# Peptides against a protein of PDB entry 3VA4, part 44

Target 1, 107 residues: chain A of PDB entry 3VA4
Amino acid sequence: EPIGQLRLFSGTHGPERDFPLYLGKNVVGRSPDCSVALPFPSISKQHAVIEISAWNKAPILQDCGSLNGTQIVKPPRVLPPGVSHRLRDQELILFADFPCQYHRLDV

## One batch from the design tools (peptide; made by RFdiffusion4, then SolubleMPNN)

Design b2_p9_6_s4 (from b2_p9_6, 5 letters changed)
Fold by OpenDDE base, seed 5:
Structure b2_p9_6_s4 (fold): chain B 107 residues (1-107), chain A 9 residues (1-9)
Amino acid sequence: as target 1 above (107 residues)
Amino acid sequence: SALAANWAP
């Protein structure tokens, strides 16, 4: 059962995609075996990770040393590689240039 | 801007 969801908004790349997030590490990347597979050349093979340690704790986002970075939109911040960022519900995230939104699911 | 920053692969 998913604990959260990451939404990739629609754009020039194609339609909206929703990715379930589970307990543990949810890898964001271009590699097809990633939990959040974003098959775009500007996304690193292993770009970032969203770790959910417990259903009642905020997920932690870390950039994995991606080429084109991971950013928080409000307030704007580039995430240094390996630095933990606690995700807020409804948080807007850029993986490279791709806008996404995290939201907690009611479980 | 800071939001345009890139990193080493």
Scores: peptide ipSAE 0.030, ipTM 0.647, DockQ to the pose 0.103
Fold by OpenDDE base, seed 3:
Structure b2_p9_6_s4 (fold): chain B 107 residues (1-107), chain A 9 residues (1-9)
Amino acid sequence: as target 1 above (107 residues)
Amino acid sequence: SALAANWAP
């Protein structure tokens, strides 16, 4: 069972999509082999990583030196490459211009 | 929430 979920909100790209997140490193990127595959030109091949070390620990989000950046929405801030950000439940994230939301699953 | 995200900087 997944430990978390990353929701990509609907937009011009298409409908909403939910991606399961598991223990370990969940890579967000344009490459099809990414855990969270976002096949869009503005997304870097390996854009960011969400690392979940344990079910009872907050995931760590890091930008991987993406071209168009990774941002936290509330409060707004751009994540410097390689800097760890502890994700909060229901946190809103921008990968490039794509709005997403992290959700902790209660399993 | 989705709307807020869409308009984030």
Scores: peptide ipSAE 0.050, ipTM 0.729, DockQ to the pose 0.036
Fold by OpenDDE base, seed 2:
Structure b2_p9_6_s4 (fold): chain B 107 residues (1-107), chain A 9 residues (1-9)
Amino acid sequence: as target 1 above (107 residues)
Amino acid sequence: SALAANWAP
């Protein structure tokens, strides 16, 4: 059962998409086998990872050394590769230039 | 979203 969600907002690429997040590592990337598959050329094959170690703990976001980076929107900051960022509920994230939002599910 | 649209890196 998913305990989180990553929403890709609608844009020129197409409509909004929602990706379930599970316990463990949820890889964000262009590769089709990623948990959060973003099939766009500006996204690295393995771009970032959202790790959820427990349902009651904040997920950890790490950029995986992506080409075009991972950023937090508010407050704005670029995430250095491999540095853990603890996600807040409703946090807005840019993977390259693609705006997404993390949401903790109430399950 | 409005939030995403209003943000500039």
Scores: peptide ipSAE 0.048, ipTM 0.717, DockQ to the pose 0.032
Fold by OpenDDE base, seed 4:
Structure b2_p9_6_s4 (fold): chain B 107 residues (1-107), chain A 9 residues (1-9)
Amino acid sequence: as target 1 above (107 residues)
Amino acid sequence: SALAANWAP
């Protein structure tokens, strides 16, 4: 069962998409085998990772040394590669220029 | 969405 959801907002790239997030590592990237596959040229093949642990289920987001970066919107900050960021429910994230939102599912 | 409009570059 999914523990969370990552929503990619609609934009010039196309319609809104929702990606389920599971326990363990959920890789965000352009590669089609990523859990969160964002097939856009500005997204790195392996861009970031959202890791969810069993004991608290609060996701940890890390940029994987992406070309165009990962940012938190509020408060605004760029995530240095490999530095852990604990995601808050409803948090807004930019992968490159693509706005996304994390939602914690009640499970 | 409203959120996309507010935060999309």
Scores: peptide ipSAE 0.051, ipTM 0.733, DockQ to the pose 0.032

Design b2_p9_7_s1 (from b2_p9_7, 6 letters changed)
Fold by OpenDDE base, seed 2:
Structure b2_p9_7_s1 (fold): chain B 107 residues (1-107), chain A 9 residues (1-9)
Amino acid sequence: as target 1 above (107 residues)
Amino acid sequence: SAEAARALE
């Protein structure tokens, strides 16, 4: 059962997409094997990871040394590779230039 | 997109 969701907002790439997030590591990347598969050339094959250790704990976002980076929108900041960022509910994230939003599911 | 723009406001 998913306990979180990552929304990719609509854009020139196409319509909005929602990705379920589960306990453990949810890899974000261009590789089709990723939990959050973003098949775009500016996304690294293994771009970032959202790790959820428990349903009642904030997920941890880490950039995996991506080429085009991972950023938090508000307040703006670039995430250094491998540095843990604790996600807030409704947090807005840029993977490269793709705007996404983390949402905690009430389950 | 308009959706993204609203979210980023």
Scores: peptide ipSAE 0.105, ipTM 0.768, DockQ to the pose 0.030
Fold by OpenDDE base, seed 1:
Structure b2_p9_7_s1 (fold): chain B 107 residues (1-107), chain A 9 residues (1-9)
Amino acid sequence: as target 1 above (107 residues)
Amino acid sequence: SAEAARALE
């Protein structure tokens, strides 16, 4: 049962894609076995992780030492590798240059 | 994209 959603906005890469997020670790990366698979060369194979615990449905985002970084859009902030960032509903995220949005599902 | 632009406004 998905607890959240990560939307990859449409762009030059193609159409919008929505990825379900589940309890536990949701890996964002270029590797095809990632929960959020972003098969683009500027995305690291293991780029970031969105972890949702039983304690808090608000996910924790961590960059995994990606090459091109992970950023929060509002306010602008580059996430240092391994530093926890608690995601807010509707938060806008850049994985490399790819804009995404986190949405908490009301289920 | 249009949707990205709207989101980033």
Scores: peptide ipSAE 0.098, ipTM 0.768, DockQ to the pose 0.029
Fold by OpenDDE base, seed 3:
Structure b2_p9_7_s1 (fold): chain B 107 residues (1-107), chain A 9 residues (1-9)
Amino acid sequence: as target 1 above (107 residues)
Amino acid sequence: SAEAARALE
């Protein structure tokens, strides 16, 4: 059972998609083997990682040195590569220009 | 996306 969920909002790319997040490292990237596979040119093959160490601990988001960056929406900021950001429930994230939302599942 | 717009409010 997933611990969290990453929602990719609908857009020109297509409809909304929900990606389950599990304990451990959930890689976000263009590569098809990523936990959160975003097959778009502006997404780096290994774009970012969401690490969940425990169900009762806030996930850590890190940009992996992506070309087009990872940003937090509120308040707006670009995440420097490799710097840990603790995700809050319902946090809005931009991977390149793709708006996403992290949601903690009540499991 | 209207969906994204709502979330960004």
Scores: peptide ipSAE 0.114, ipTM 0.774, DockQ to the pose 0.029
Fold by OpenDDE base, seed 4:
Structure b2_p9_7_s1 (fold): chain B 107 residues (1-107), chain A 9 residues (1-9)
Amino acid sequence: as target 1 above (107 residues)
Amino acid sequence: SAEAARALE
């Protein structure tokens, strides 16, 4: 069962979408086989990864060297490629210019 | 590698 959720907010691209997050690596990217598939040209094929381990339920977000970057909204900062960022519940993330929100599920 | 770079681009 999913341990977390990544919400893509609605926008010019279309309606809101929710993606389940599981133990292990949840890849965010334009490629259709990504756990979080964001089929938009500004998203890299393999844009970022959200890793959730059994010993630490809090996900680790890493940008994979994406073209248009991964950012935390508040406080605002760009994530350097490959640098681990521990996600907080309800954290707001930008993949390129697409706003998303991480939500920890009660499991 | 070049292949890896293309995959992550």
Scores: peptide ipSAE 0.051, ipTM 0.687, DockQ to the pose 0.341

Design b2_p9_7_s2 (from b2_p9_7, 5 letters changed)
Fold by OpenDDE base, seed 5:
Structure b2_p9_7_s2 (fold): chain B 107 residues (1-107), chain A 9 residues (1-9)
Amino acid sequence: as target 1 above (107 residues)
Amino acid sequence: DAERARALE
């Protein structure tokens, strides 16, 4: 059962996509093996990771040393590689230049 | 906020 969701907004790349997030590490990347597979050339094979250690704890987002970075939209800032960022509900994230939004599921 | 994010793409 998913605990959270990562939404990839629609854009020039295509329609909106929603990815379920589970306990543990949810890897974001271009590799098809990633939990959140974003098959775009500007996304690193292993771009970032959203780790959910418990259903009642905020997920932790970390950039994995991606080429084009991971950013928080509001307030705007680039996440340094490997530095933990606690995700807020409804947080807007940029993986490279792809806008996404995290939200907690009420399960 | 969603539109702001989209505008960044």
Scores: peptide ipSAE 0.119, ipTM 0.762, DockQ to the pose 0.038
Fold by OpenDDE base, seed 1:
Structure b2_p9_7_s2 (fold): chain B 107 residues (1-107), chain A 9 residues (1-9)
Amino acid sequence: as target 1 above (107 residues)
Amino acid sequence: DAERARALE
């Protein structure tokens, strides 16, 4: 069962979508084989990765050298490529200009 | 879109 969830908020692209997150690497990107597939031209094929470990409660988010970047909303911060960011529950994330929210599930 | 994200806080 999923350990977390990434919500893509509704927008001009379409309705809200929820993506399950599992143990291991959850790749965010435009490629259809990504765990979090965001089929939009401004998203890199492999944009970012959310890694969840059995031994770490908080997932780790890393930008994979994306073209249009990955940002944390509060506090505002651009994530340098390859630098680990520990996600907090309910954290708001921008992949390029697409707003998302991480949610930790009670499992 | 960034502004929208901030408004969702």
Scores: peptide ipSAE 0.112, ipTM 0.751, DockQ to the pose 0.035
Fold by OpenDDE base, seed 4:
Structure b2_p9_7_s2 (fold): chain B 107 residues (1-107), chain A 9 residues (1-9)
Amino acid sequence: as target 1 above (107 residues)
Amino acid sequence: DAERARALE
């Protein structure tokens, strides 16, 4: 069962989409086999990873050396590639310029 | 991005 959710907000790209997040690696990227598939040109094929462990259900977000970057909105921060960022519930994230929000599910 | 934050939250 999913233990988290990543919401892609609506925009010029289309309507809002929700992606379930599971234990292990949840890859964010343009490739269709990504857990969080964002099929947009500005998203790298393997853009970022949200990793959730059984020991720590707070996700760790890492940019995978994406072309257009990964940012935290509040407080503003560009994530250096490969550097772990612990996601907070309701945290707002930019993958390239696509706004998303992480939500922890009660399970 | 400040505007974006306000719009999303």
Scores: peptide ipSAE 0.094, ipTM 0.735, DockQ to the pose 0.032
Fold by OpenDDE base, seed 3:
Structure b2_p9_7_s2 (fold): chain B 107 residues (1-107), chain A 9 residues (1-9)
Amino acid sequence: as target 1 above (107 residues)
Amino acid sequence: DAERARALE
């Protein structure tokens, strides 16, 4: 069962969507093979990765050298490619221009 | 947008 969730907020692209996150690597990208498939032109095929090593450990977010970048909203900053960022519960993330939110599931 | 994302918090 999923131990985390990535929410894609509603927007011009459509309604809100929730993606389950599991132990291991959860790839975010335009490719339909991605765990978190965001089928939008501005999203790179392999955009970023959320790695969850344990249910009781903060996930690691890394940008995969995406064209339009990955940003943390508060405080606002662009994540350098390949640099590990520990996600906080309820973290707000921008993949290109798409606002998302990570949250840990209590299971 | 970033502004919209910030407003969600």
Scores: peptide ipSAE 0.101, ipTM 0.744, DockQ to the pose 0.035

Design b2_p9_7_s3 (from b2_p9_7, 7 letters changed)
Fold by OpenDDE base, seed 5:
Structure b2_p9_7_s3 (fold): chain B 107 residues (1-107), chain A 9 residues (1-9)
Amino acid sequence: as target 1 above (107 residues)
Amino acid sequence: SARRRAALE
C-alpha cells in the first residue's frame, strides 16, 4: 500500500504521471529499475532517493550526486548531494528541471 | 558530446 505519491507535472515531456511511494527507499532516476522512473536524458540514472522509514514520519529526500541537481522550489534552493531534506506535504521539487510534487496519502 | 553527457547523467 502506498504511503505517498510523487506527481510529475505535465510538460513538454508529456502528460502528468503519478508515482506511488512506499516504505523504504524510492529511487528517482532515469534507470527503468527506479521506483520513480523518469526516462529523460537530463535525469541521472540514479538521481535522488525518497526514503520513507515509517508511515507516520515525513519522507527524507536526498540527491544522489545527480548531474543536474535536485531543488526545492519554495523557498528555492539546490539540495547538496547526500544531505537529508525532510519533505513537507505538497512540497514542490525539481529533479533537473522537471517539476514534481510530493503528496502524503491518507491511508 | 550531448549523447555522452546524457549517458553519464
Scores: peptide ipSAE 0.136, ipTM 0.770, DockQ to the pose 0.396
Fold by OpenDDE base, seed 1:
Structure b2_p9_7_s3 (fold): chain B 107 residues (1-107), chain A 9 residues (1-9)
Amino acid sequence: as target 1 above (107 residues)
Amino acid sequence: SARRRAALE
């Protein structure tokens, strides 16, 4: 069962979409085989990874050396590639210029 | 091409 959710907000690209997040690696990227598939040109094929462990269900977000970057909205910060960022519930993230929100599910 | 450039993202 999903432990978290990543919401892609609606925009010029289309309507809002929710992606389930599971234990292990949840890859964010343009490639269709990504757990969080964002089929947009400005998203790298493998853009970032959200990793969730069994003993610590707070996800770790890492940028994978994406071309257009990964940012935390509040407080605003660009994530250096490969550096672990622990996600807070309801945290707002920019993958390139696409706003998303992480939500921790009660499971 | 635009497609090839986009593929580099």
Scores: peptide ipSAE 0.145, ipTM 0.774, DockQ to the pose 0.368
Fold by OpenDDE base, seed 2:
Order: C-alpha cells, then structure tokens, then sequence
Structure b2_p9_7_s3 (fold): chain B 107 residues (1-107), chain A 9 residues (1-9)
C-alpha cells in the first residue's frame, strides 16, 4: 500500500495529479517507467528520487543530476545533485518549474 | 536545437 503521495498541482500542463509513493525508491522523471512519471520536456528522464525506508520515517529526496533542477520552496533552496533532503509532510517541491507537494498518508 | 535539448534533459 502507498505510504505517501506526491501531488502535481494543476497548471498549463493540465489538471492536478496525485502519485502514490511506496516503500523503496520512487523515481521522478519524464520516462514512462518512472514511479512518478512527469511526461514534460523540461523534466529529465531520470530527474529525482524519493526514497522511503519505512512508514514512520521521513522520505529522502535526491536530485539525480537533472538538467533543470529540483528545488524546495520553503525555505527556498536548490538541491545539489545526490544530496539527501528529508521531506517534511506537506513540503512543496519544484521539479524544474512544476510545483508539487509531498503528503504523508495516514497508514 | 530545441529537440536535442529536450532529448538530453
């Protein structure tokens, strides 16, 4: 069962979409085989990864050397490639220019 | 080109 959720907010690309996040590595990218598939040109094929090691542990977000980067909104910061960032519940993330939000599910 | 950049992203 999903442990978390990544919400892609609505925009010019279309309506809001919710992606389930599971135990293990959840790859974010343009490639269709990604757990979180964001089929947009500005998203790298393998853009970032959200790793969840346990239901009671904060997920780790890492940029995978994406071309257009991964950013945290509050406080604003660009994530260097490969550097671990612990996600807080309801954290706002930019993959390239696409705003997303991580949500911890009540499991 | 734009296509090349998109492919590399």
Amino acid sequence: as target 1 above (107 residues)
Amino acid sequence: SARRRAALE
Scores: peptide ipSAE 0.137, ipTM 0.767, DockQ to the pose 0.396
Fold by OpenDDE base, seed 3:
Parts: C-alpha cells; structure tokens; sequence
Structure b2_p9_7_s3 (fold): chain B 107 residues (1-107), chain A 9 residues (1-9)
C-alpha cells in the first residue's frame, strides 16, 4: 500500500492528480515508465526521484539533472542536481513550472 | 527541430 502521495495541482494542463508513493525509488518524469508520470514537454524524461527508505522516515528528493529544474517553494530555492533534500510533510515542490505537494499518508 | 528539442528535455 502507498505510504506517501504526490499531488499535482490543477492548472492549464488539466485537473488535479494524485500519485501514490511507495517504499523505494519513485521516479518523477515525462517517461510513461515513471512512478509519477508527468506527460508534459517541459518535464525531463527522468526529472527527479523521491526515495522512501522507511514508512517512518522523511523521503529524499533529488533532481536528476533535469533541464528545467526542481525547486522548493518555501523558502524558494533551486535544488542542485543529485543533492539530497529531505522532504517535509506538506512540502511544496516545483518540477519545472508544475506545482506539486508531497504529503505523508497516515497508514 | 521542435520535436528534437522537446526530446532533450
């Protein structure tokens, strides 16, 4: 069962979508093979990865050297490629220009 | 081409 969730907020692309996150590596990208498939031109085929090592441990977000970057909203900053960022519950993330939100599921 | 550029993203 999923232990986290990534929400893609509604926008010009369409309605809100929720993606389940599981233990292990959850790849975010344009490729349809990604756990979090974002089929948009500005998203890299393999854009970023959310790694969840345990149900009671904060996930790690890493940008995979994406063309258009991965950013944290508060405080605003661009994540350097390959550098581990520990996700906080309710963290707001930009993959390219697409706003998303991570939250831990209570399971 | 636009398609090639998009493929690189």
Amino acid sequence: as target 1 above (107 residues)
Amino acid sequence: SARRRAALE
Scores: peptide ipSAE 0.133, ipTM 0.768, DockQ to the pose 0.384

Design b2_p9_7_s4 (from b2_p9_7, 7 letters changed)
Fold by OpenDDE base, seed 2:
Order: sequence, then C-alpha cells, then structure tokens
Structure b2_p9_7_s4 (fold): chain B 107 residues (1-107), chain A 9 residues (1-9)
Amino acid sequence: as target 1 above (107 residues)
Amino acid sequence: AARAAAALE
C-alpha cells in the first residue's frame, strides 16, 4: 500500500495528477518506467528520487543531477545534486518548473 | 537552452 503521495498540480501541461509513493526509491523523471513519470522535455529521464525507508519516517528527496534542477518552495532553495532533503508533510517542490506537493498518507 | 537540452538526458 502507498505510504505517501506526490501531487502534480494542474497547469499548462494539463490536469492534476497524483502519484502513489511506496517504501524504497520512488524515481521522479521523464522516463516512462519512473515511479513518478513526468513526461515533459524539461524533466530529466531520472530527475530526482524520493526514498521512503519506513512508514513512520520522513521521506528523503534527492536531485539526481537533473539539468533543470529541483527546488523547495518554502523557503525557496535549490537542492544541490545528491544532497538529502527530508520532506515535510504538505511540502511544495519544483521539479524544473513543475509544482508538486508531497502528502503523507495515514497508513 | 537548458530546457531543450534536458530532452536528451
């Protein structure tokens, strides 16, 4: 069962999409086999990873050396490649310029 | 452009 959810907000690309997040590594990227598949040219094939080691632990977000970067919105900051960021519930993230939100599910 | 180049990686 999913432990979290990543929401891609609606925009010029189309409607909102929700992606379930599971234990282990949830890859965010343009490649269709990514857990969070964002099929947009500004997204790297393997853009970032959300790793969930346990249901009761905050997920770790890492940029995978993406071309157009990964940013935290509040407060604004660019994530250096490979540096672990602990996600807070309801955290807002930019993958390139695509706004997303992490949500912890009640399991 | 960075966005265009991202299509290749």
Scores: peptide ipSAE 0.097, ipTM 0.755, DockQ to the pose 0.384
Fold by OpenDDE base, seed 4:
Structure b2_p9_7_s4 (fold): chain B 107 residues (1-107), chain A 9 residues (1-9)
Amino acid sequence: as target 1 above (107 residues)
Amino acid sequence: AARAAAALE
């Protein structure tokens, strides 16, 4: 069962998409084998990673040295590559310019 | 200005 959800908001790219997040590493990237596959040219093949552990349901987000970056919206800041950011429920994230939202599932 | 494409990266 998924532990969380990453929502890609609708935009010029198309409709909203929801991606389940599981224990372990959930890779965000353009590569089709990513857990969160964002098939857009501004997204790096391996853009970021959302890691969830059994003992800590709050995911850790890290940018993987992406070309166009990963940002937190509120308060706004760019995540330096490889630096852990603990995601808050309902947190808004930009992968490149694609707005997403993390949702912690009640499980 | 649009973001640059990641291309092969």
Scores: peptide ipSAE 0.141, ipTM 0.804, DockQ to the pose 0.318
Fold by OpenDDE base, seed 1:
Structure b2_p9_7_s4 (fold): chain B 107 residues (1-107), chain A 9 residues (1-9)
Amino acid sequence: as target 1 above (107 residues)
Amino acid sequence: AARAAAALE
């Protein structure tokens, strides 16, 4: 049962894609085995992680030392590698230059 | 160049 969703907005790369998020680690990266696989050259193989615990269903986002960074859009800021950021529902995130949105599922 | 480098990491 997915607890959240990460939406990759449509762009020059192609159409919109929605990725389910589950309890535990949801790795964001270019590697095809990532939970959120973003097969684009500007995305690091293991770019970031969205972790959701049973203790708290609100996700924690951390950049994994990616080359092109992970940013929060509102207000704009780059996340330092390894620093925990608690995601808010509908929060907009940039992985490199790819805009995404987190959505909490009420299940 | 940055994009090419990113493809390696």
Scores: peptide ipSAE 0.125, ipTM 0.786, DockQ to the pose 0.377
Fold by OpenDDE base, seed 5:
Structure b2_p9_7_s4 (fold): chain B 107 residues (1-107), chain A 9 residues (1-9)
Amino acid sequence: as target 1 above (107 residues)
Amino acid sequence: AARAAAALE
């Protein structure tokens, strides 16, 4: 069962989408085989990865060298490629200009 | 070139 969720907020692109996150690597990208498939031109085919090592550990977010970047909203900063960022519950993330939110699920 | 870059993105 999923142990986290990534929400893509609704916008000009369309409605909200919720993606389950599982143990292991959850790839965020434009490619349709990504765990979090964001089929938008400004999203890299393999844009970022959310890695969950255990159900009781905070996930690690890494940008994969995306063209248009990955940013944390609060406090605002661009994530350097390959640098681990430990996700906080309810964290707001920008993949390119697409706002998303991570949250832990009650498992 | 721009189109190729977009494809490789």
Scores: peptide ipSAE 0.074, ipTM 0.689, DockQ to the pose 0.444

Design b2_p9_8_s1 (from b2_p9_8, 4 letters changed)
Fold by OpenDDE base, seed 2:
Structure b2_p9_8_s1 (fold): chain B 107 residues (1-107), chain A 9 residues (1-9)
Amino acid sequence: as target 1 above (107 residues)
Amino acid sequence: SAAEVAAKL
């Protein structure tokens, strides 16, 4: 069962989408085989990764050297490539210009 | 922007 969820908010691209997150590496990217597949040209093929090492640990978000970046919204921060960021529950994330939210599921 | 994202919640 999923340990977390990544929500892509609705926008000009279309309706809201929810992606389950599992133990291990959940790749965010334009490639269709990504765990979080965002098929938009401004998203890199392998844009970022959300790594969940255990059900009771905060996930780690890393930008993978994406073209258009990964940002935390509150407080605003641009994530340098390869630098680990511990995700907080309900954290708001921008992958390029696409707003998303991480949610920890009660397992 | 942060404000735009916040408005979606």
Scores: peptide ipSAE 0.039, ipTM 0.695, DockQ to the pose 0.032
Fold by OpenDDE base, seed 3:
Structure b2_p9_8_s1 (fold): chain B 107 residues (1-107), chain A 9 residues (1-9)
Amino acid sequence: as target 1 above (107 residues)
Amino acid sequence: SAAEVAAKL
């Protein structure tokens, strides 16, 4: 069962999509084999990673040196490549210009 | 971008 969820909000690209997140590394990127595959030109092939080490621990988000960046919306922050950011439940994230939201799942 | 995200909530 998934431990978390990443929601890509609807936009000009199409409808909302929800991606399950599991233990380990959940790669966000344009490559089709990414856990969170965002097939858009402005997304890097390997854009970012959400690492979940345990069910009871907050995930860690890292930008992977993406071209168009990864940002946290509130408080506003651009994530430098490789810097660990602990995700909060309901965190709003921009991968390039694509708005997403992390949600922690509970059984 | 922040405003656009906020509009989704």
Scores: peptide ipSAE 0.038, ipTM 0.696, DockQ to the pose 0.033
Fold by OpenDDE base, seed 1:
Structure b2_p9_8_s1 (fold): chain B 107 residues (1-107), chain A 9 residues (1-9)
Amino acid sequence: as target 1 above (107 residues)
Amino acid sequence: SAAEVAAKL
């Protein structure tokens, strides 16, 4: 069962989508086999990774050296490639220019 | 943009 969720907000690309997040690596990227598949040209094939450990439900987000970057909205900052960022519940993330929100599920 | 995201909250 999923222990987290990543919401892609609606936009010019289409409607809102929710992606379940599981223990282990949840790859965010344009490739169709990504856990969080964002099939948009500005998203790198393997853009970022959200990793959740068995002993800590708080995810670690890393940009994978994406072309158009990964940003945290509040406070605003671009994540350097490969640098671990601990996600907070309800955290807002930009993958390239695509707004997303992490939600910790109560399970 | 960050502002656009904030508007969705």
Scores: peptide ipSAE 0.035, ipTM 0.691, DockQ to the pose 0.033
Fold by OpenDDE base, seed 4:
Structure b2_p9_8_s1 (fold): chain B 107 residues (1-107), chain A 9 residues (1-9)
Amino acid sequence: as target 1 above (107 residues)
Amino acid sequence: SAAEVAAKL
């Protein structure tokens, strides 16, 4: 069962998509084998990682040295590569220019 | 932008 969800909002790229997040590493990237596969040119093959541990449901987001960056919207902050950011429920994230939202599932 | 994201909520 998924522990969380990452929503990719609709845009010029297409409709909204929801990605389940599980315990362990959920890689965000352009590669088709990523847990959160965002097949867009501006997304790095392995762009970021959302890691969820068994002892804490709050995910840790890290940028993986992506070309076009990872940002938190509120408050606005560019995430330096490899620096851990603890995601809050309903947090808004930009992977490159793609707006997403993390949602903690009640499980 | 942040404003564009906020508009989707």
Scores: peptide ipSAE 0.036, ipTM 0.694, DockQ to the pose 0.032

